# Designs tried in a protein design run: peptides against a protein of PDB entry 3NZW. Part 236

Target 1, 212 residues: chain A of PDB entry 3NZW
Amino acid sequence: TTTLAFRFQGGIIVAVDSRATAGNWVASQTVKKVIEINPFLLGTMAGGAADCQFWETWLGSQCRLHELREKERISVAAASKILSNLVYQYKGAGLSMGTMICGYTRKEGPTIYYVDSDGTRLKGDIFCVGSGQTFAYGVLDSNYKWDLSVEDALYLGKRSILAAAHRDAYSGGSVNLYHVTEDGWIYHGNHDVGELFWKVKEEEGSFNNVIG
Target 2, 222 residues: chain B of PDB entry 3NZW
Amino acid sequence: QFNPYGDNGGTILGIAGEDFAVLAGDTRNITDYSINSRYEPKVFDCGDNIVMSANGFAADGDALVKRFKNSVKWYHFDHNDKKLSINSAARNIQHLLYGKRFFPYYVHTIIAGLDEDGKGAVYSFDPVGSYEREQCRAGGAAASLIMPFLDNQVNFKNQYEPGTNGKVKKPLKYLSVEEVIKLVRDSFTSATERHIQVGDGLEILIVTKDGVRKEFYELKRD

## One batch from the design tools (peptide; made by RFdiffusion4, then SolubleMPNN)

Design b2_p26_7_s2 (from b2_p26_7, 11 letters changed)
Fold by OpenDDE base, seed 1:
Structure b2_p26_7_s2 (fold): chain B 212 residues (1-212), chain C 222 residues (1-222), chain A 26 residues (1-26)
Amino acid sequence: as target 1 above (212 residues)
Amino acid sequence: as target 2 above (222 residues)
Amino acid sequence: MAVAEPEVFGHSGGFLHPALADIWGA
């Protein structure tokens, strides 16, 4: 798995691969590793698919309850804290979760929290999470700027996942791409890694280790 | 070391068509190298035009299917005989599976039916309740043999348009019921030849707007 | 941070419980 999220002047980019594995077996190439918690909040999944899918869906319900009770949308800080508290209750039980809770509220602005099953909760500007994270960081850190255009930021997210998919055997399938703004998240499509690879290679003159 | 799980072998396969879905399974039940039964159905009509199989440890599979069937009955009771949608069924099964997250059902679960738009739907579950809607899925002993075949024949992976020098992929299209049944039969026939835990009989449940139809085919009995 | 994929309980990002790796072709 490779997931990433980063803040920039235009909001948040979230990009993830879609491969699921069981050992050496590719179980699926089409897993949705972004959970749409609500129109303004995204959760990412790395680690155990069932753990992430179950608890982030549960989180969505908690966020909706908050909205109904408080008559305002839940903050990204509060949403991530709910999840963090939940996983902490299961500490040592064997949950496997590496998640990013991404959202944009008027009060907080664009916000990303990392939450994992070890009980870690971190606020930050840039996170890559999964077995391919180091490969993604290599591309992302080298090209990241706060002042990126939305187009450049989207490309950078997509390109970083592609780099990870190329080097990490546990990452691949496709890139799912999101842009989070104050108006909510926007889905920017599913990009097949195979097709994307050749396109990027041609356009950038990159991946010269592969002869086409 | 105590192992509470058995493995009864077998294989299941789901394929979603445009306005239908199929869920198929062999009828062999085996422990290690000993055939327990040559006819033990593992694909079930659960009502509301939903078919289900939970393949792996048969005791766990039977328990899960029974719990789901009971859930369907309760759903009707609580919602004035409202039909359970397949997406709601998938969510329910997730809860059944994840409810035993720390002592899982040792099964690969597949359900098939029609979505709210009348389109074929197949949902596949891991033992702890992660699920995905897919066009096709194989589960069980011969899944590793069948899935690559399905990738090629249902999703047209590695197929290209003639004359394009491999540059244009074969377009995705829905298969007819007849084509799907043929693929299922070919898959299980092939699997039976290469895997000892697959054989004896093939039961196919076909879900359409008109209900569930069952077909049976003999497989190799060696 | 690297998230360890559960060896025992399921897919890293997907469907397979490691205990069921044999069932899923692991």
Scores: peptide ipSAE 0.025, ipTM 0.767, DockQ to the pose 0.162; fails the geometry check
Fold by OpenDDE base, seed 2:
Structure b2_p26_7_s2 (fold): chain B 212 residues (1-212), chain C 222 residues (1-222), chain A 26 residues (1-26)
Amino acid sequence: as target 1 above (212 residues)
Amino acid sequence: as target 2 above (222 residues)
Amino acid sequence: MAVAEPEVFGHSGGFLHPALADIWGA
């Protein structure tokens, strides 16, 4: 798995691969590793698919309850704290989660929290999470700027996942790409890694370790 | 070391069509190298045009299917006999599986039916309740043999238009019921030849708007 | 009781958390 999220002048980019594995077996190439919690809040999935899917869906319910009670959308800070508190209650029970809670509220602006099953909760501008995270960071950190255009930011997210998919055997399938704005998240499509690889190789003259 | 789980072998396969879905399973039940039964059905009609199989440890599979069937009954009771949708069924099954997260059902679960738009739907679950809607899924002992075949024949992976030098992928299209049944039969026939835990019989449940139809085919018995 | 974890967990590879590697084998 490779997931990433980063803040920039245009909001948040979220990009994830879609490969699920069971040991050396590729269980799926089409897993949705972004959970759309609500129109304004995304959760990413790394680690145990069931743990992430179950608890982030549960989180969605908690977020909805908050909106009903408080008559306002939940903050990204509060949403991530709910999840963090939950997983902390299961500390030592064997949950496996590496998640990013991404959203844009008027109060907070674009916000990313990392939450894992150890109870770690971190606010930050850039996170890559998964077995391919180091490969993604290699590309992302090298090209990241706050002032990226939306187009360049989307490409950078996509390109970083592609790099991870190329080097990490546990990452691949496709890139699911999201842009989070004040108006909510926008899905920017599913990009097959195979097709994307050849396109990028041709356009950039990159991936020269592979003969075309 | 104490292992609370058995493995009863077998293989299951789901394929979604345009306006139908198929869920198939062999009828062999095995422990280690001993055939317990040559005819033990593992694909079930659960009502509301939902078919289900939970393949792996048969005791866990049976328990899960029974719990789901009970959930369907309770749903009808609570919602004035409203039909349970396939997506709601998938969510329910997730809760059943994840409710035993720390002592999981040792099964690969697949359900098939029609979505609310009347389109074929297949949902696959891991032992702890992660699930995905897919066009096709193989589960069980021979899943590793069958799934690549399904990728090629259902999803047309690695197929290209003739004369394009591999540049144009074969377009996706829905398969007919007859084509799907043929693929299922071929898959299980091939699996039976290569895997000792697959064989004896093949049951296929076909879900359409008109209900659930069952077909049976003999497999190799050696 | 240490319950034997089924080997067939759908693993999303790449846990930041080492414990995830043990459960998912990746």
Scores: peptide ipSAE 0.029, ipTM 0.779, DockQ to the pose 0.073; fails the geometry check
Fold by OpenDDE base, seed 5:
Structure b2_p26_7_s2 (fold): chain B 212 residues (1-212), chain C 222 residues (1-222), chain A 26 residues (1-26)
Amino acid sequence: as target 1 above (212 residues)
Amino acid sequence: as target 2 above (222 residues)
Amino acid sequence: MAVAEPEVFGHSGGFLHPALADIWGA
């Protein structure tokens, strides 16, 4: 798995691969590793697929309950804290979760929290999470600027996941790409890694270790 | 060391068509190298045009299917006999599986039916309740033998249009029920030849708007 | 005896920590 999220002048980019594995077996190439919690809030999944899918879906329900009770959207801080508190209650039970809660509220602006099953909760501007995270960071950190255009930021997110998919055997399938703004998240499509690789290689003149 | 799990072998396969879905399973039940039964059905009609199989440890599979069938009954009771949708069924099964997260059902679960638009639907689950909707899925002992074949024949992976020098992929197209049944039969026939835990009989449940029909085919009995 | 956890479908590496314990490799 490789997931990433980063803040920039235009909001948040979220990009994830879609491969699931069971040991050496590729279980699926089409896993949705982003959970759309609400129109303004996304959760990413790394680690145990069931743990992430179950509890982030549960989180969605808690966020909806908050909205119904408080008559306002839940903050990213509060949503991430709910999840963090939950996983902390299961500390030592064997949950495996590496999640990013990404969203936009008027009060907070664009916000990213990392939450894992060890009880870590971190606010930050850039996170890569998963077995391919180091490969993604290599590309992302080298090209990241706050002042990126939306187009360049989307490309950078996509390109960083592609790098991870190329080097990490446990990452691949496709890239799911999101842009989060004050108006909510926008889905920017599913990009097959095989097709994307050849396109990027041709356009950039990159990946020269692979003969076309 | 206490091992609470058995492995009863077998293989299951789901394929979604345009307006139908198929869920198939062999009828062999085995422990290690000993055949317990040559005819133990593992694919079930659960009502509301939903078919289900939970392949792996048979005791866990039977327990899970029974719980789901009970959930369907309760759903009807609570919702004035409203039909349970396939997506709601999938969510329910997730909760059943994840409710035992720390002592899982040792099964690979597949359900098949029609979605709310009348399109064929297949959902697959891991032992702890992660799930996705797919066009096809093999589960159980011979899943690793069958799944690549399904990728090629259902999803047309690695197939290209002739004369395009590999530049144009074969377009996706729904298969007919007859084509799907043929693929299922070929898959299980091939799996039976290469895996000792697959054989004896093949039961296929076909879900359409008109309900569930069953077909049975003999497999090799070695 | 650790109940041989069924090979659960999952993602390899879920943590920010660089020592990503492959949830499948442990």
Scores: peptide ipSAE 0.026, ipTM 0.757, DockQ to the pose 0.062; fails the geometry check
Fold by OpenDDE base, seed 3:
Structure b2_p26_7_s2 (fold): chain B 212 residues (1-212), chain C 222 residues (1-222), chain A 26 residues (1-26)
Amino acid sequence: as target 1 above (212 residues)
Amino acid sequence: as target 2 above (222 residues)
Amino acid sequence: MAVAEPEVFGHSGGFLHPALADIWGA
């Protein structure tokens, strides 16, 4: 798995691969590793697919309950804290979660929290999470700027996941790409890694370790 | 180390068509190298045009299917006999599976039916309740043998339009029910030849708007 | 007594750190 999220002047980019594995077996190439918690809040999945899918869906329910009770959308801080508190209660039980809670509220602006099953909760501007994270960071960190255009930011997110998919055997399938703004998240499509690889190779003159 | 799980072998296969879905399973039940039964159905009509199979440890599979069937009954009771949608069924099954997250059901679960638009739907689950809607899925002992074949024959992976020099992928199209049944039969026939835990009989449940139809075919009895 | 877990079957991905394995070991 490779997931990433980063803040920039235009909001948040979220990009994830779609490969699921069971050991050396490719279980799926089409897994949705982004959970749309609500129109303004995304969760990412790394680790155990069931743990992430179940608890982030549960989180969505908690966020909805908050909205119903408080007549206001939950903050990204509060949503991530709910999840963090939950997984902390299961500490040592064997949950496997590496998640990012990404959202935009008027109060917080664009906000990313990392939450894992060890009870770590971190606010930050850039996170890559998964077995391919180091490959994604290599591309992302090298090209990241706060002042990226939306187009460049989307491309950077996509390109970083592609780099990870190329080098990490546990990452691949496709890139699912999201842009989060104050108006909510926008899905920017599913990009097949195979097709994307050849396109990027041709356009950039990159991936020269592979002969076309 | 205490191991409460058994493995009863077998294989299951789901394929979604345009206006139908198929869920198939062999009827062999085995422990180690001993065939317990040559006819033990593992694909079930659960009502509301939902068919289900949970393949792996048969005791866990049976327990899960029973729980789901009961869930369907309770759903009707609580919701004035409203039909349970396939997507709601998938969510329910996730909760059933994840409810035993720390002592999982040792099963690969597949359900098939029609979505709210009348299109074929197949959902597959891991033992702890992660699920995905797919066009096709194989589960169980011979899943590794069948799944690549399904990728090629259902999803047209690695198929290209003739005369395009591999530049144009074969367009996706829905398979007819006859094509799907043929594909299922070929899959299980092939799996039976290569895997000792697959064989004896093949039961296919076909879900359409008109209900669930069952077909049975003999497999090799080796 | 620790209950045995099923074999690697579920969908999984990596953690923040590659050394962090999910329930399925991937």
Scores: peptide ipSAE 0.033, ipTM 0.773, DockQ to the pose 0.082; fails the geometry check

Design b2_p26_7_s3 (from b2_p26_7, 12 letters changed)
Fold by OpenDDE base, seed 4:
Structure b2_p26_7_s3 (fold): chain B 212 residues (1-212), chain C 222 residues (1-222), chain A 26 residues (1-26)
Amino acid sequence: as target 1 above (212 residues)
Amino acid sequence: as target 2 above (222 residues)
Amino acid sequence: MAVAEPEVEGSSGGFLHPALADIWGA
């Protein structure tokens, strides 16, 4: 798995691969590693697929209950705290979760929280999470700027996942790409890694270790 | 170390069509190298046009299917005989599986039916309740042999339009019921030749708007 | 209780962090 999220002047980019593995077996190439909690809040999934899918779906229900009770959307801080508190109760039970809770509220602005099954909860501007995270960071950190255009930011997110998919056997399938703004998240499509690889190689003159 | 799990082998396969879905399974039940039964059905009509199989440890599979059937019954009681949708069924099964997260059912679960738009639907589950809607899925002993075939024949992976020099992929299309049944039969006959835990019989449940139809085919009895 | 991994679809995982290892073996 490779997931990433980063803040920039235009909001948040979220990009994830879609490969699921069971040991050396590719279980799926089409897994949705982003949970659309609500139109304004995204959760990413890394680690145990069932743990992430179950608890982030549960989180969605808690966020909806908050909205109904408080008559306002839940903050990213509060949503991530609910999840963090839950996984902390299971500390030592063997949950495997690495998630990013991403959203944009008027009060907080664009906000990313990392939450994992160790009970870590971090607010930050850039996170890459998964077995391919170091490969993604290599590309992302080298090209990241706060002042990126939306187009450049989307490309950078996509390109960083592609780099990870190329080097990490546990990452691949496709890139699912999101842009989070104050008005909510926008889905920017599913990009097949195979097609994307050849396109990027041709356009950039990159990936010269692979002969076409 | 005590192992509470058995493995009863077998293989299951789901394929979604445009307005139908198929869930198939062999009828062999085996432990190690000993055939326990040559006819033990593992694909079930659960009502509401939902078919289900949980393949792996048969005791766990049977328990899960019984729990789901009970859930369907309770759903009808609570909701004035409202039909359970396939997506709601998938969510329910997730909760059944994840409720045993720390002592999982040792099964690969597949359900098939029609979605709310009348489109064929197949959902697959891992042992702890992660699930995905897919066009096709194989599970069980010969899943690794069948899935690549399904990727090629259902999803047209690695197929290109002739004369395009591999630049244009074969367009995705729905398969007919007859085409799907043929693929299922070919998959299981092929799997039977290479895997000892697959054989004896093939039961195919076809879900349409008109209900569930069952077909049976003989497999090799080796 | 250590659960034997079924030879079926497992949880996708692959954290570098040991605590985030796949439920079914990193």
Scores: peptide ipSAE 0.025, ipTM 0.714, DockQ to the pose 0.075; fails the geometry check
Fold by OpenDDE base, seed 1:
Structure b2_p26_7_s3 (fold): chain B 212 residues (1-212), chain C 222 residues (1-222), chain A 26 residues (1-26)
Amino acid sequence: as target 1 above (212 residues)
Amino acid sequence: as target 2 above (222 residues)
Amino acid sequence: MAVAEPEVEGSSGGFLHPALADIWGA
């Protein structure tokens, strides 16, 4: 798995691959590793697919209950804290989760929290999470700046996942791409890694280690 | 170390069509090299045009299917005989599986039916309840042999339009019921030749708007 | 006696879930 999220002047970019594995077996190439918690919050999935899918869906229900009770949208800080508290209760039980909770509230602005099953909860501007994270960071860190255009930011997210999919055997399938703004998240499509690879190679003159 | 799980082998296969879905399974039940039964059905009609199979450890599979069937009955009771949708069924099964997250059912679960638009639907589950809707899925002992074949024949992976020098992918299209049944039969026949835990019989459940139809075919018995 | 939870393999988003490693061969 490779997931990433980063903050920039235009909000948040979230990009993820879609490969699931069971050992050396590719279980699926089409897994949705972004869980749409609500129209304003995204959760990413790394680690155990069931753990992330189950608990982030549960988180969505908790966020909805908050909105109904408090008559306001839950903050990204509060949503991520709910998840963090939950996984901490299961510490040592064998949960495997590496998630990012991404959202944009008027009070917080664009906000990303990393939450994992070890009980770590971190606020930050840039996170890559998964077996391919180091490959994604290599591209992302080299090209990141706060003042990216939305178009350039979307491309950078997509390109970083592509780099990880190229080098990490546990990452691949397709890139799912999201842009999070104050008005909510926008889905920017599913991009097949095979097709994307050849397109990027041709346009950038990159990936010269592959002859084709 | 105490191992509470057995492996009864077998293979299951789901394929969604345009207005139908198919779920198939062999009827061999085996432990190691010993055939326990040559006819032990593992694909079930659960009502509401939902067919289900949970392949792996048969005791866990049977328990899960029974729990789901009971869930369907309770759903009817609580909701004035409202039909359970396939997507709601998938969510219910996730909760059944994840409820045993720390002592999982040792099964690969597939359900098939029609979605709310009347389109064929197949959902696959890992042992702890992660799920996705897919066009096709193989599970069980020979899944590794069959799934690549399905990728090629259902999803047309690595197929290209003739004369395009591999530049134009073969377009995705729905298969007919007859084409799907043929693919299922070919898949299980091939798997039976190469895997000792697959054989004896093939049971195919076909879900359409008119209900569930069952077909049976003999497989090799050696 | 803590019954060692059987390692059941589940699908992983790139990490082998230890509890699922045995079932799905992750």
Scores: peptide ipSAE 0.032, ipTM 0.705, DockQ to the pose 0.116; fails the geometry check
Fold by OpenDDE base, seed 2:
Structure b2_p26_7_s3 (fold): chain B 212 residues (1-212), chain C 222 residues (1-222), chain A 26 residues (1-26)
Amino acid sequence: as target 1 above (212 residues)
Amino acid sequence: as target 2 above (222 residues)
Amino acid sequence: MAVAEPEVEGSSGGFLHPALADIWGA
């Protein structure tokens, strides 16, 4: 798995691969590793698919309950804290989660929290999470700027996942791309890694380790 | 080391069509190298046009299917006999599986039915309750043999339009019931030839708007 | 008797869940 999220002047980019594995077996090439918690809040999935899917769906329910009770959308800080508190209760039980809670509230602005099953909760501007994270960071960190255009930011997210998919055997399938703004998240499509690879190779003259 | 799990072998396969879905399974039940039964059905009509199979450790599979069937009954009781949707069924099964997260059911679960728009739906589950809606899924012993075939024949992976020199992919299209049944039969026939845990019989449940139809085909018994 | 938690092989999104390695890999 490779997931990433980063903040920039235009909000948040979230990009993820879609490969699920069971050992050496590719279980799926089409897994949705972004959980749409609500129109303004995304959760990413790395680690155990069931753990992430179950608890982030549960988190969605908690977020909805908050909205009903408080008559306001839950903050990204509060949502991530709910999840963090939950996984902390299961500390040592063997949950495997590496998640990013990404959202935009008027109070917080664009916000990303990393939450893992070790009980770590971090606020930050850039996170890559998964077995391919180092490959994604290599591309992302090299090209990241706060002042990226939305187009460039979307491309950078997509390109970083592609780099990870190319080098990490546990990442691949497609890139699911999201842009989070004050008005909510926007899905920017599913990009097949195979097609994307050849396109990027041709356009950039990159990936020269592969002969076309 | 105490292993609480057995492996009863077998293989299951789900394929979603445009207005139908198919869930198939062989009828062989095995432990190690001993055939326990040549006819042990593992694909079940659970009501509400939902068919289910949980393949792997048969005791766990049977327990899970029984719990789901009970869940369907309770759903009817609580909701004035409202039909359980396939997506709600998938969520329910997730909770059943994840409820045993620390002592999981040792099964690969597949359900098939129609979605709320009348389109074919197949959902697959890992042992701990992650699930995905897919066009096709193989599970069990011969899944590694069948799934690549399904990728090619259902999802048209690595198929290109003739004369395009591999530049134009074959367009996705729904398969007819007859085409799907043929693919299922071919899949299981081929799997039976290469895997000792697959064979004896093939039971296919076809879900349409008109209900669940069952077909049976003999497989190799060797 | 600590019942050894059965290592269930679930699908992993890039992190090998220890529990997932045993169930799907067998």
Scores: peptide ipSAE 0.034, ipTM 0.723, DockQ to the pose 0.112; fails the geometry check
Fold by OpenDDE base, seed 5:
Formats: structure tokens, sequence, C-alpha cells
Structure b2_p26_7_s3 (fold): chain B 212 residues (1-212), chain C 222 residues (1-222), chain A 26 residues (1-26)
């Protein structure tokens, strides 16, 4: 798995691969590693697919209950804290989760929290999470700046996942790409890694280790 | 070491069509190298046009299917005989599986039916309740032999339009019921030849708007 | 800090239980 999220002047980019593996077996190439909690809040999945899918779906229900009760959207801080508190109760039970909670509220602006099954909860501007995270960071950190255009930021997110998919055997399938703004998240499509690789190679003159 | 899990072998296969879905399974039940039964069905009609199989440890599979069938009954009581949708069934099964997260059911679960739009639907589950809607899925002992074949024949992976020098992929198209049944039969026939835990019989449940139809075919009994 | 997926013996990137690899034929 490779997931990433970063803040920039235009909001948040979220990009994830879609491969699931069981040892050497590719279980799926089409896994949805982003949960759309609400129109302004996304959760990403790395680690155990069931743990992430179950608890982030549960989180979605808790967020909806908050909205119904309080008549306002839950904050990204509060949503991430609910998840963090939950996984902390299961500390030592063997949950495997590396999650980013990404969203926008009027009070907080664009916000990213990292939450893992060890009980770590971190606010930050840039996170890559999964077995391919180091490959993604290699590209992302080298090209990141706050003043990226939306187009460049979307491309950078996509390109960073592509780099991870190329080098990490446990990452691949496709890139699912999101842009989070004050108006909510926008889905920017599913990009097949095979097609994307050749396109990027041609356009950038990159990946010269592969003979096209 | 205490191992509470058995493995009863077998293989299951789901394929979604345009207005139908198929869930198939062999009828062999085995422990290691010993055939326990040549006819032990593992694909079940659960009501509401939902068919289910949980392949792996048979005791866990039977328990899970029984719990789901009970869940369907409870749903009818609580919701004035409302039909359970396939997506709601998938969510329910996730909760059943994840409720045993720390002592999982040792099964690969597949359900098949029609979605709310009348389109074929297949959902697959890991032992702890991660699930995905897919066009096709093989599970169990011969899944590694069958799944690549399904990728090629259902999802048209590595198929290209003639004369395009491999640049244009074959477009996705729904298969007919007859084509799907043929693929299922070919898959299980091939799997039986290469895997000792697959054989004896093949049961196919076909879900359409008109209900669930069952077909049976003999497999090799070696 | 981002955390890599835990090295679970026999399964990475989706399944937590070692027995899951066997079910998927891995």
Amino acid sequence: as target 1 above (212 residues)
Amino acid sequence: as target 2 above (222 residues)
Amino acid sequence: MAVAEPEVEGSSGGFLHPALADIWGA
C-alpha cells in the first residue's frame, strides 16, 4: 500500500494506490483505500484492510451522529480524536491501521491528521503511509512547495504514488486522486498504473531504466 | 501448538453479469489428503435473492451462513418484510466477520445477487470482514489457478483489439448467462485436474430477477 | 511521522491474519 496526503495553497491532495496483497498473491487491483466520510472529510487506509474499512466506516457513523446532534459538521480534529481514542482502547490487541483523516471545516481550514493503531495521532502538512511510503516521499519531498498550482499538486500526488507503485511490489493497480477544498472533496479519477506509467515516461522522459 | 482451524478445501467462484449473478462451488469436502465427502454443498440460497458461500474451514463456514440466514429473518421482522439489499447484506456480513476479529472465521466468503438497479453483484470478504464489490472472484484452494483465468476471460486482461499492435485494450462487455456457465465449468474442470482439493461435483446458483436457479455438474472423482 | 505497514509474517498490504494468505492461495 501507498497512501499520501499533503496541504498546499489550494487545499489538500489525497492520492492512494489500489492493490491488496496476501503474501505473494495479489488479492485485488481495485481496492478503494479512501473512505468518503462526508463531503468534506476523507479517510485513507493502510495496513489491515478489514481494520481500516471497519473502523473508518464506524467513524463515518460517529461523524454523522455528531452532525445530527450538534447541527454542525464535526471538526477534523474531533473526528481524528474519536478514531485515535478507539484504536487506543484496542492497543495490544493486534489492530493494524495507518490512517489519514483529511478534511475541511470553516474553523480549521484544510487539515490532515495521521492516526495509527499504536495510538499515535499527529497533525501535519505532509504524510505518506504504507509499504511504499519511502518511494512516495522521495518524489513528493523533492517537488513539494506550498505554492503549487492545483494542477501541479494533483500531478505531484499522482506521480508520487506512481513512483511507489513502480518500486513497491505491494503497491499498484491504479491511483485514486482527490482534491479537498473549502467546498468539499473532488474526485479526480482512477488512473491505471500501467497506462499512467507509459504516459508519464513519454511526457517527462523519466523512468529511463525501463526500455519502452 | 493449538490449531483450532481445519481446512476442508474446495473452491468457490462468483461472476456478475448484466442482469444476473452466478455463485458456484465444488462439492468436495476434504481434510489433508482424505476425502470426507464427495457431495457436501457449500453454496446456499439465503433468501431475498442472495446466495452465499463461505469456503475454508467448513465448520466456520456453516456457522457464518447460519448466522447470516438468521440475520435475514430478523431483518424482515424489524423492517416489515422489506427485502434485504445486496449492499446491506454485505455490510451485515462484515459485522458478523469482524465481530470475531480476534478469533476469525477461517473462510473466504462470497455473496452474489442483484443490486438495487437490477444489475448483477458479487461481493467478496476476507476472514475478518474486509469486502469489495467485484465483477468476479475465485476463492478457496484453487483460487490462484482460477483467478488469472477470470481476469483474462471476464475482465479481458491482456486482450487487445486486433490490428492495434497492443495499444487498444479489448472493451469491457457483459457476458451472457451461457457464456458465464461455460467459463465456470471450464474453470472447475481445469482446477480439478490440477488441485486435489477440488472435484466430485459442481453446484452453480444463478440469481436473476425471477429468483435463484440451481444447476449441478459432475466433476472428476479422483 | 508516517508508519509503514507492519511486517506481518506471510501477509502484507491487506490481511492481518497469517491464515488469510492460505485462504487466498498465497
Scores: peptide ipSAE 0.017, ipTM 0.705, DockQ to the pose 0.150

